# Peptides against a protein of PDB entry 4A54, part 8

Target 1, 94 residues: chain A of PDB entry 4A54
Amino acid sequence: MSVADFYGSNVEVLLNNDSKARGVITNFDSSNSILQLRLANDSTKSIVTKDIKDLRILPKNEIMPKNGTKSPSTNSTKLKSAETYSSKNKWSMD

## One batch from the design tools (peptide; made by RFdiffusion4, then SolubleMPNN)

Design b1_p9_6_s4 (from b1_p9_6, 5 letters changed)
Fold by OpenDDE base, seed 4:
Structure b1_p9_6_s4 (fold): chain B 94 residues (1-94), chain A 9 residues (1-9)
Amino acid sequence: as target 1 above (94 residues)
Amino acid sequence: TDALRKALE
């Protein structure tokens, strides 16, 4: 599989510095190993893959950026504004 | 997901 198969997926990324980023995957630069996310404020964040400690794909029922793209496997649904995520989450790279 | 991890490698 390629990263392009996950375009439109909402993900939470844990970085090596223990900071978190949440957004929709919009692009991947394989040459430079840069993952691009669209954030809730419609800005973009570029993440170098070597800085990723862990990640997870968020369930579709969780809050997503309003202007995010569709998941590859789902129909168009309305995205909600980002809220503080206080629920327990499990990090997984699978 | 392992698939996404592998795709990022």
Scores: peptide ipSAE 0.512, ipTM 0.896, DockQ to the pose 0.682; fails the geometry check
Fold by OpenDDE base, seed 5:
Structure b1_p9_6_s4 (fold): chain B 94 residues (1-94), chain A 9 residues (1-9)
Amino acid sequence: as target 1 above (94 residues)
Amino acid sequence: TDALRKALE
């Protein structure tokens, strides 16, 4: 299975610096090991895979706690804000 | 997803 099989999936990425990014997988550069995410503001974030500590695919029906403003919608999906549930084992690489 | 993890390796 390739990363391309997951294009269009909404994912949450935990980085080595403990920051989080959420976006839709749009591309993967295998030569440079760079994962590209389209963010809620329609910008693109490039993430080097070595900087990824953990990631998960977000379920479409996941009700996420709203912290402040609504997540903007893209043409393909509505992105959610970062999860606030710290105690839940949300990092399953399944 | 385990499959995605493996694909990123």
Scores: peptide ipSAE 0.521, ipTM 0.897, DockQ to the pose 0.758; fails the geometry check
Fold by OpenDDE base, seed 3:
Structure b1_p9_6_s4 (fold): chain B 94 residues (1-94), chain A 9 residues (1-9)
Amino acid sequence: as target 1 above (94 residues)
Amino acid sequence: TDALRKALE
């Protein structure tokens, strides 16, 4: 299984420096071990995989509606910009 | 997931 199988997944990443990043997986450079996330402000963040302490996949209800599909305007919690937020949620590498 | 972890390794 490849990282590409998870493109479009919304993830929260805990880094070795204890900072957190949230975004949608858009690309992975296997040669350089760089994971790319699209953030809430539509900017991109590149993360070296060695700097990842832990991660979790966010549930579907926390995924931002894809542009253009009338996905039911469920009160999708807008992906907040890369803010360090203290999540009570358990970290998992599942 | 374990699958994503393995894919990143």
Scores: peptide ipSAE 0.517, ipTM 0.897, DockQ to the pose 0.773; fails the geometry check
Fold by OpenDDE base, seed 2:
Structure b1_p9_6_s4 (fold): chain B 94 residues (1-94), chain A 9 residues (1-9)
Amino acid sequence: as target 1 above (94 residues)
Amino acid sequence: TDALRKALE
C-alpha cells in the first residue's frame, strides 16, 4: 500500500514537538519524505515524515479542511487558517 | 491508521 492510496483523506498529524496539523493529503514526495497537506485556508503545508509522531484519519463527521467550513456538530470548532496548534487528543492508528 | 503509517515509512 502506498501513500497515494490515501490522497484526499482528511488527517490530523501530531508532530514530535506536540504541535498538530490538520489537512487533506494532497501529495507525498517519497524521495524527500515530505507529506503535503492542504489546510483549511487552502494553503499547503509540507511535513517531513520523520517529524511525525502520530497521525489519524479524521471521521467523515469532522470538519474538512476547507475555508469557511464548519462541522454540523455543536461541539465542533471552526478550523483556523494557517494554524498549527498543540492539544491533547485521543489518537487512533488504523 | 496503521497502513498509512507504514506507507509513510
Scores: peptide ipSAE 0.522, ipTM 0.898, DockQ to the pose 0.745; fails the geometry check

Design b1_p9_7_s1 (from b1_p9_7, 4 letters changed)
Fold by OpenDDE base, seed 1:
Structure b1_p9_7_s1 (fold): chain B 94 residues (1-94), chain A 9 residues (1-9)
Amino acid sequence: as target 1 above (94 residues)
Amino acid sequence: EKELSEKLL
């Protein structure tokens, strides 16, 4: 499983400073370990992953204000409800 | 790399 598998997912990021950010994962820079989120105001926030304390995937049914950009019909891969994978899923980024 | 995966999951 790679970070790219979560592109387009709505997430809540808890930072080490206890601030929270919510947005859609748009990009991940593996070289710099930077996660990019598109926020509700259509701005982009770059977060250094070392500053992330926790990250959770938000359920699709949370009515984020649909700005009318047609979400590309990504095939409903049944992303089963992000159970708190407390399991050490070693994301081997090969 | 491991550190990122552990923090994201």
Scores: peptide ipSAE 0.118, ipTM 0.745, DockQ to the pose 0.248
Fold by OpenDDE base, seed 2:
Structure b1_p9_7_s1 (fold): chain B 94 residues (1-94), chain A 9 residues (1-9)
Amino acid sequence: as target 1 above (94 residues)
Amino acid sequence: EKELSEKLL
């Protein structure tokens, strides 16, 4: 399982500076360790992964960016949505 | 099995 498996997922990123970004994962630059998010205003935010404190997948019932690509029908790989518990949601990637 | 955080960081 690669980062590409999460393309199109709506996520909330908590940065080390305690700022938050919400958007759809559109790309990951592995060479530069940069995660690209499409925000609700259709702008693209590039986030250096070293600046990420935490990342969670947003539940379908949360406000998603309007132009969010439909969550790819992930085949039944039980990506256990790390429940938004206050504790570090351990998302297991096979 | 790797956590997404481990793949992104």
Scores: peptide ipSAE 0.118, ipTM 0.725, DockQ to the pose 0.109
Fold by OpenDDE base, seed 4:
Structure b1_p9_7_s1 (fold): chain B 94 residues (1-94), chain A 9 residues (1-9)
Amino acid sequence: as target 1 above (94 residues)
Amino acid sequence: EKELSEKLL
């Protein structure tokens, strides 16, 4: 299963410094291990994967807190709900 | 423990 399978998904990323970022996965640089997120303010955040403590996929019905700007119509590709909502998310870092 | 980067690939 590749990172590309999650492009367009809303995610919450918990960083090693206990800060959180929410956004849509737009790209992954495999050479540098950098995950790119589009944030609610339409800015892009690059995160080095080694700085990620945990990652969860957000349900499609969860309203991402928009600062007042209309989210661009992301083409909802039906990503099959991997049971990622268990307290032991497949993406949970032990 | 498998690195997160490897889990994402």
Scores: peptide ipSAE 0.115, ipTM 0.734, DockQ to the pose 0.138
Fold by OpenDDE base, seed 3:
Structure b1_p9_7_s1 (fold): chain B 94 residues (1-94), chain A 9 residues (1-9)
Amino acid sequence: as target 1 above (94 residues)
Amino acid sequence: EKELSEKLL
């Protein structure tokens, strides 16, 4: 499974220092093991994968505060933030 | 347990 399969996906990254980052996967540097995220403010954050404790793919329906692009108005039932994201979308260190 | 970085590669 390649990181490229997840380009454009919204993710939440938990770092080893317990800080969190949310963004869209835009690039992966395999030579340096660097994951690049586009953040909600359109800035870019580079994260060394060794510093990642955990990563989860966010459901498409989670309204990340996207500025202005009308995602199609499907009745966004507010997915309650407390929904146990299915283990299927979690990347953990084994 | 495989490091997450290894799973991403």
Scores: peptide ipSAE 0.117, ipTM 0.739, DockQ to the pose 0.175; fails the geometry check

Design b1_p9_7_s2 (from b1_p9_7, 4 letters changed)
Fold by OpenDDE base, seed 4:
Order: sequence, then C-alpha cells, then structure tokens
Structure b1_p9_7_s2 (fold): chain B 94 residues (1-94), chain A 9 residues (1-9)
Amino acid sequence: as target 1 above (94 residues)
Amino acid sequence: EEELSKKLS
C-alpha cells in the first residue's frame, strides 16, 4: 500500500495542535515527508507528516464543507484502496 | 505514529 493509492481521496487530518484540515490528497513528497491537500476553496495546504496526530478517509458520499469556491475535483481512477471504510481508514499517531 | 508513517511511505 502506497500513498499514491489514496490520491483523490477526501480526508480529515487532525494535527498535533488539535486543528483540523479537510481536503483531497493531491500529492505526497516522500523526500520531505509532506502531504499535500486541496481544500474546499481550491487552495493547497502542505502538511508535514510529523505534525499529523490522526488521519481518516472520508466516505465518498460525505459532503465536504465548502469555503467560498468550488469543491476540489477528485481523480476516481486511483481510489482502489480507499473503497472499503473500516477502522483501517482511521490512522492515529498517538 | 509508526502506522501512519508506514502507510505514507
């Protein structure tokens, strides 16, 4: 299982500072350990993986809260590993 | 912590 298997998935990320981010996984920089999310306002957020406390994959039918602009487009072709929602779709780093 | 790191590798 690679990060690429989750490209296009909607996720909720809980950071160590207890802030949350929701977005679509667009990229992962393995060299710098940076996860890139496209947010509901079409902006991009880069998150260092060491700052992630918890991450969960959201159901496809879950409506993401919009912040002003269009919802991010998802690439459906890469969603093979994210189709089954279980406890495995919640990742805790505590 | 290790679990997420492995999934993100």
Scores: peptide ipSAE 0.084, ipTM 0.707, DockQ to the pose 0.131
Fold by OpenDDE base, seed 1:
Structure b1_p9_7_s2 (fold): chain B 94 residues (1-94), chain A 9 residues (1-9)
Amino acid sequence: as target 1 above (94 residues)
Amino acid sequence: EEELSKKLS
């Protein structure tokens, strides 16, 4: 699977410094090994892949808080436990 | 590192 297969996907990136970033994959620079994420504030974050400890694909239904738009109170459909999704979509660098 | 590189390649 190429990174291109995940363009437009929401991801959570765990960095080696234990910080987390969430955003949409917008680009990957293979020459420099840089992953670009669009964050909720519409800014772009560039992450060097060597600094990534773990990456998981977030489910499409996970409402990333966009600035200012009232998340429609979509009914608590049982978020099938983020736990099962996390286990399947965990990109371990081990 | 190698696994991410493989998946990102």
Scores: peptide ipSAE 0.083, ipTM 0.713, DockQ to the pose 0.178; fails the geometry check
Fold by OpenDDE base, seed 2:
Structure b1_p9_7_s2 (fold): chain B 94 residues (1-94), chain A 9 residues (1-9)
Amino acid sequence: as target 1 above (94 residues)
Amino acid sequence: EEELSKKLS
């Protein structure tokens, strides 16, 4: 399965420093192992894959929080579905 | 690291 299969998907990336990034996969540089995300503010973030601890695909119905808006209180049901979805689609970078 | 590389490759 290629990263290209996930272009346009919303993802949450957990980095080795425990920071998180959410965005749409726009590109992957295989030569340099760099994943490019478009963030909610339309900026682009480049992430070196070696710095990624975990990556999950977000459900289509999960609205990427725009900068400054509190993550919509995902009702416990959405959290459960997101957690269940995250657990099923967990890409372990181990 | 290797598993991501395998999925990302």
Scores: peptide ipSAE 0.085, ipTM 0.717, DockQ to the pose 0.163; fails the geometry check
Fold by OpenDDE base, seed 3:
Formats: sequence, C-alpha cells, structure tokens
Structure b1_p9_7_s2 (fold): chain B 94 residues (1-94), chain A 9 residues (1-9)
Amino acid sequence: as target 1 above (94 residues)
Amino acid sequence: EEELSKKLS
C-alpha cells in the first residue's frame, strides 16, 4: 500500500512533541521522508515522517471545510476504500 | 515505526 493511496484523505497527525496537525494529504516526498498536509486555512505544512508518533484517517463525514479548489480531475480510479482492513483508522508508527 | 514506513513507502 503506497502513501499515494491516501492522497486527498483527511488525517490527524500526532507528533513526537505531542502537538497535533490536521489536514489533507497532498504529497509525500519519499526521498526526504516528508509528508505534506493542506491545512484548513489552505496553508501547507511539511512534516518529517520520523517526527510522527501516530496518524489517523478521519472519516469522510467529518466536514473539513472543503475549500472548493477544483482538485484536478484525476480520473476517479475507485480507490477501493481500504474498508476491509480491521476496525480502527489508527495507524500506529510501531 | 517500521509498519508505517512500509505503508508509507
């Protein structure tokens, strides 16, 4: 499963310093291990993955204000909802 | 750590 499968997902990131960030995954730099989030104010936050303690995917029903920027119509390849993996949308960095 | 890196890689 690639990080690209989670592009456009709303996530909450818990950092090692116990700070939290919420946003949409917009990019992942595999060379530098940097996760890029778009925040509610349309700013971008870059997070080094080694600084991530925990990550959870937020359910689609939590209306983050979709600022209607036209996500480029990447062909809706049905990202088959990783529904079938087990219960809690909690990704532990263990 | 390794499990997320494997899912992120």
Scores: peptide ipSAE 0.080, ipTM 0.706, DockQ to the pose 0.131; fails the geometry check

Design b1_p9_7_s3 (from b1_p9_7, 4 letters changed)
Fold by OpenDDE base, seed 4:
Structure b1_p9_7_s3 (fold): chain B 94 residues (1-94), chain A 9 residues (1-9)
Amino acid sequence: as target 1 above (94 residues)
Amino acid sequence: ESELASKLS
């Protein structure tokens, strides 16, 4: 399995210094052993492979915490479930 | 690449 098979995958990287990075794999430089991640703020982080202690693929449903972009508070407009009042139109036939 | 692959497994 090639590293290229994981391009576009969300990953969590645990570094040897016990810091963590989360991002999408965008590139791997095999010559220099550098993994490139796109972070939640759309910046790019380059990580030397030797500095990686562990790496896991995040499930697709795991929302990558967007660093610092205030997720627009989507005011969940409570879609008031329009109670479809089935107004029974009583057709009064005279 | 093999080193990184080993960390992904």
Scores: peptide ipSAE 0.279, ipTM 0.845, DockQ to the pose 0.541
Fold by OpenDDE base, seed 1:
Structure b1_p9_7_s3 (fold): chain B 94 residues (1-94), chain A 9 residues (1-9)
Amino acid sequence: as target 1 above (94 residues)
Amino acid sequence: ESELASKLS
């Protein structure tokens, strides 16, 4: 498999310093062993492959929040704790 | 490239 087969894929890169980077593979410089990622903010990050501890392809369904795609604000429906208003059943004993 | 490919597989 060639690195080019993964161009356009979303990846998570774990670096030797335990930092993580997530982005789309846009280029690989084989001469210098540099992987180029486009980050969510559309900036570019260059990573030397020797600094990569681990790399995984992210599932296509993982919506990487592009800066402009408002992650659907999961309206945290505040589960308004239904205050069970104990309706005092006024038992009118007639 | 092969080294990186191996990390991707």
Scores: peptide ipSAE 0.281, ipTM 0.848, DockQ to the pose 0.633
Fold by OpenDDE base, seed 3:
Structure b1_p9_7_s3 (fold): chain B 94 residues (1-94), chain A 9 residues (1-9)
Amino acid sequence: as target 1 above (94 residues)
Amino acid sequence: ESELASKLS
């Protein structure tokens, strides 16, 4: 299974320092072992895979448990189907 | 890649 199979997936990354990052997988640099996430604020975070303790794919329907604070009705801007940039990045993951 | 894949469980 290639990391590319998870491009566009929303993930939660638990780091070795017990910090968490949530975002969409946008790229993986196999040469440098760097995972790139797009965060909710549209910024990009690069994470070295060796620093990852755990990673989970967030289900599309995971209703974030609304802890009782009024989650602002984020207008579900239909994230337009990320065009599967099938860029055949032949990242041959050895 | 295999290392990252193992973490995706």
Scores: peptide ipSAE 0.270, ipTM 0.843, DockQ to the pose 0.449; fails the geometry check
Fold by OpenDDE base, seed 5:
Structure b1_p9_7_s3 (fold): chain B 94 residues (1-94), chain A 9 residues (1-9)
Amino acid sequence: as target 1 above (94 residues)
Amino acid sequence: ESELASKLS
């Protein structure tokens, strides 16, 4: 598994100084061991990997502070609630 | 890269 497999993922980075950074992985410089994150304010933060204590991928459902990046409008195909046609079996008595 | 990948898994 390469770091490139995580490009575009939202992550939380815990640094050795116990500070945290959250952002989207945009690039990794393997030559210099630098991870680039796009932050909520659209700025870019470069982090040296030696300064990273821990890193986790944030679940897609975690309300990332909506910076105005249009969450791709999942066309909520309005699943037309299948009107459960309660077929009233009209028992026609003879 | 392998070190960072290990932190991501």
Scores: peptide ipSAE 0.279, ipTM 0.847, DockQ to the pose 0.784

Design b1_p9_7_s4 (from b1_p9_7, 3 letters changed)
Fold by OpenDDE base, seed 2:
Structure b1_p9_7_s4 (fold): chain B 94 residues (1-94), chain A 9 residues (1-9)
Amino acid sequence: as target 1 above (94 residues)
Amino acid sequence: EEELAKKLS
């Protein structure tokens, strides 16, 4: 499994100094072992891999308020559940 | 990279 498989994922990083950072993985520099996160304020934080104690992927429902990037409004077209009004076709069986 | 991949798993 490559770090690149997690690009665009929201993560929480626990550092060795017990501080936490939350952001989207934007890049990994393999030469320098540096993970880059985009934070909620659209700033970038670089973290050296050796300073990471733990890392977890956040569930998609924890929408980190990305300030300006319009989450593509998945127009969840509320598929208006066409309430199939079951028009009870009263088949008058004569 | 492998160390980071292990932390992500």
Scores: peptide ipSAE 0.318, ipTM 0.855, DockQ to the pose 0.753
Fold by OpenDDE base, seed 5:
Structure b1_p9_7_s4 (fold): chain B 94 residues (1-94), chain A 9 residues (1-9)
Amino acid sequence: as target 1 above (94 residues)
Amino acid sequence: EEELAKKLS
């Protein structure tokens, strides 16, 4: 199972400093071991994998606590094909 | 990657 299998999943990340981040997995940089999350405010957060204590996939039906931000309407906003960075993610699973 | 995959599984 690759990290790419979880792209588009909503996750909660617990960091080693006991802070939490919630967002959608948008990318993983294998070279630098950086997980990218899109947050509820449409900003991107980069997290170094070594700083992750725990990670869980949030169930689709889990009402993200409405901070009054509208449940992102399942508008299938076609994540416009992020241009397949045809970077051969040679996931060197080292 | 393997470490992250383990955390995701």
Scores: peptide ipSAE 0.317, ipTM 0.854, DockQ to the pose 0.602; fails the geometry check
Fold by OpenDDE base, seed 3:
Structure b1_p9_7_s4 (fold): chain B 94 residues (1-94), chain A 9 residues (1-9)
Amino acid sequence: as target 1 above (94 residues)
Amino acid sequence: EEELAKKLS
């Protein structure tokens, strides 16, 4: 199972300093061991894997308290297929 | 990656 299998998953990350971050996994840099999360405010947080104490996938049914602002029916703007830059980063599974 | 995969399992 690769980290890429979890792209788009909503996660809670517990850091070694006991701080927590919640967001969607958007990328993992295997070369630098950096996990990227998209936060609720649409900002991106980069986390070094060594700083992660624990990580859990949030169940889809956990109704994040949608503040009752009608999520505008964002028409599924087809996320244009981000060209999978197939940079064959050879995951050296060392 | 293996370490992160272990934390996700």
Scores: peptide ipSAE 0.314, ipTM 0.853, DockQ to the pose 0.563; fails the geometry check
Fold by OpenDDE base, seed 4:
Structure b1_p9_7_s4 (fold): chain B 94 residues (1-94), chain A 9 residues (1-9)
Amino acid sequence: as target 1 above (94 residues)
Amino acid sequence: EEELAKKLS
């Protein structure tokens, strides 16, 4: 299993200083051992692997707290299940 | 990479 298998995954990184970072894995520099995360504010954070104490993958349903960007109103367009009302047009033949 | 892979597992 390579680090590349986790590209696009939301992760929480616990650093050795007990600080936390959350973001999407966008890249890993194997030469320098640097993990790149895209944060909720669309900025990029570079983390040296040696500074990582622990890392967990967040479930897809966990809304990353976007900094103050208004949650895009997920217009939950309720896909009204187009109940195809089969209007049986009973053509009464006169 | 192997160290990071261990942390991801």
Scores: peptide ipSAE 0.316, ipTM 0.854, DockQ to the pose 0.674

Design b1_p9_8_s1 (from b1_p9_8 with E6K I8L)
Fold by OpenDDE base, seed 2:
Structure b1_p9_8_s1 (fold): chain B 94 residues (1-94), chain A 9 residues (1-9)
Amino acid sequence: as target 1 above (94 residues)
Amino acid sequence: TEELKKALF
């Protein structure tokens, strides 16, 4: 199985700096180990895989967060931007 | 999710 099998999937990425990014996988550069996400504001974020602490595929019913919105979790934080947010929510992997 | 991780890393 390759990353290409997950193109179009909505994912949440936990970075090593404890920030989070949420977006749709649009591309993966295997040569440079760069994951590309399309964010809620339609911008593109490139993430080096070495900076990824963990990630999960979001359920289809889970809305991609936008700037100024809350995370759906109980201890959710308000999003500071469409690209990246910080949350103290319990992290669950599927 | 686990399969995606295996593909990424």
Scores: peptide ipSAE 0.625, ipTM 0.925, DockQ to the pose 0.808
Fold by OpenDDE base, seed 4:
Structure b1_p9_8_s1 (fold): chain B 94 residues (1-94), chain A 9 residues (1-9)
Amino acid sequence: as target 1 above (94 residues)
Amino acid sequence: TEELKKALF
């Protein structure tokens, strides 16, 4: 299986500096070990794999937080309380 | 997710 099989998947990446990046996998440069993500603001982020501490694939229904400008529509769609999946590491790599 | 990790690393 190759990284290309996951192109178009929405992922959350935990970096070694404990920062997080979330985006859609658009490319992988195997020669340089660079993962490319398209972010919610349509910008592109390149991540060197050595800087990745952990990652997970997000469910298709998880709306990638668009850096919305103040969309005034406070439609408080009640995000159903993410059922606290038991203390299994939120980063359970499935 | 595990298969993606194997492909990346």
Scores: peptide ipSAE 0.627, ipTM 0.925, DockQ to the pose 0.746; fails the geometry check
Fold by OpenDDE base, seed 3:
Structure b1_p9_8_s1 (fold): chain B 94 residues (1-94), chain A 9 residues (1-9)
Amino acid sequence: as target 1 above (94 residues)
Amino acid sequence: TEELKKALF
């Protein structure tokens, strides 16, 4: 299994500095060990894997960052406000 | 999640 199998997955990343990033996996540079995330504001964040303390895949029911690609207007399922997923630190290792 | 970790690290 490769990282490419998880492109489009929404993830939460815990960094070594205890900051968190949430976004959709858009790319992985294996040569440089750089994970690229699309954030909720449609910006891109590049993260060196050595700076990652932990990560988890978010359930599909959690608000995904808007893919700027015009997904055809299928019905506005209200992106319910990011319920502050209670940081129960159960990084469920799937 | 575990399979993704194995692919990244």
Scores: peptide ipSAE 0.617, ipTM 0.925, DockQ to the pose 0.768; fails the geometry check
Fold by OpenDDE base, seed 5:
Structure b1_p9_8_s1 (fold): chain B 94 residues (1-94), chain A 9 residues (1-9)
Amino acid sequence: as target 1 above (94 residues)
Amino acid sequence: TEELKKALF
């Protein structure tokens, strides 16, 4: 299998400096060991493979965060647990 | 992912 088989795949690259890059694989220069990504802003980033610490292919359904799409803040709506007040009507017959 | 890594490195 070649890198070309993964052209068009969306990947997350972790670099040795702990920075991350996300983009679509557009090219690989095997002679120079350079991976080219298209970023969300349509710019290109060239990454030397020696600078890659780790890489993963992102699921197709993961919306690449468009630069401007605020990740919907999962407002953790604190589901206030409706305390079901079990009104035990203890009818004390006096 | 693992196959891609093998192809890259």
Scores: peptide ipSAE 0.630, ipTM 0.926, DockQ to the pose 0.859

Design b1_p9_8_s2 (from b1_p9_8 with E6K)
Fold by OpenDDE base, seed 4:
Structure b1_p9_8_s2 (fold): chain B 94 residues (1-94), chain A 9 residues (1-9)
Amino acid sequence: as target 1 above (94 residues)
Amino acid sequence: TEELKKAIF
C-alpha cells in the first residue's frame, strides 16, 4: 500500500513539537519524505515525516475547521460538545 | 490509519 492510496483523506498530524496540523493529503514526496496537506484555509503545508510524532485519519464527516474569517453571521450553531471520547488515547492508531 | 503510517514511515 502506498501513500497515494490515501490522497484526499483528511488527517490530523501531531508534530514532535506537540503542535497539530489538520488537512487533506494532496501529495507525498517519497524521495524527500515530505507529506503535503491542504489546510482549511486552502493553503498548503509541507511536513517532513521526521517531524511527525503521530497521525490519524479523520472521519469523513468531521468538518475541517475552516479558519473562520469573521463571517459576521453570529449564528451560534451550538457546536455540540465534543463528547469527551473516553480517555482512550485520541491518537489510538486505528 | 496503521496502513498509512506504514506507507509514510
Scores: peptide ipSAE 0.596, ipTM 0.918, DockQ to the pose 0.768
Fold by OpenDDE base, seed 2:
Structure b1_p9_8_s2 (fold): chain B 94 residues (1-94), chain A 9 residues (1-9)
Amino acid sequence: as target 1 above (94 residues)
Amino acid sequence: TEELKKAIF
């Protein structure tokens, strides 16, 4: 299975700095190990895989957060930007 | 999710 099999999937990425990014996988550069996400503001974020602590595929019913919105979890934080947010929510992998 | 991780890393 390749990353290309997951193109179009909505994912949440936990970075090593404990920040989070949510977006749709648009590309993966295997040569440079760069994952590309389209964010809620329609911008593109490139993430080097070495900076990824963990990631999960979001359920289809889970809305991608926008700037100024709140995460659906109990201990959720308000989003500072469409690209990256910080949350103290319990992390679950699927 | 686990299969995606295996593909990325």
Scores: peptide ipSAE 0.596, ipTM 0.918, DockQ to the pose 0.806
Fold by OpenDDE base, seed 3:
Structure b1_p9_8_s2 (fold): chain B 94 residues (1-94), chain A 9 residues (1-9)
Amino acid sequence: as target 1 above (94 residues)
Amino acid sequence: TEELKKAIF
């Protein structure tokens, strides 16, 4: 299995400095060990894997960053506000 | 999640 199998997945990344990043996996540079995330504001964040303490895939029911591609206007299912995933959600390793 | 970790690290 490769990182490419997870492109489009929404993930939460815990960094070594205890900061968190949340976004959709858009690319992985295996040569430089860089994970690229698209954030909720449509910006891109590049993270060196050595700076990652932990990561988890978020459930599909969590608000995904809007893919700037014009998904055809299917009905406004209210993107329920990103419930602050309580810090109690154990980083379940699946 | 575990399979993704194995692919990244």
Scores: peptide ipSAE 0.590, ipTM 0.917, DockQ to the pose 0.769; fails the geometry check
Fold by OpenDDE base, seed 1:
Structure b1_p9_8_s2 (fold): chain B 94 residues (1-94), chain A 9 residues (1-9)
Amino acid sequence: as target 1 above (94 residues)
Amino acid sequence: TEELKKAIF
């Protein structure tokens, strides 16, 4: 099995400096031992395998922590309920 | 995960 079989998988990488990276595997350079990840901010991170302490595939059901793209604060613009002025059609039977 | 580790390392 090759690394290419895991392209598109979401992974968590623990680095030797105890930092963590999470992203989708987009490429692997076997000649240079470089793993490329697409991060949640759509940037690309290249990691030398020598710097990897541990790696795990994240289950598909783990809601990728959406990089808090600020859910567009739906400014609940309180749609001021347009007071439907019920036009009282005064049918004055004059 | 273990197969991926074998492929990387």
Scores: peptide ipSAE 0.595, ipTM 0.917, DockQ to the pose 0.698

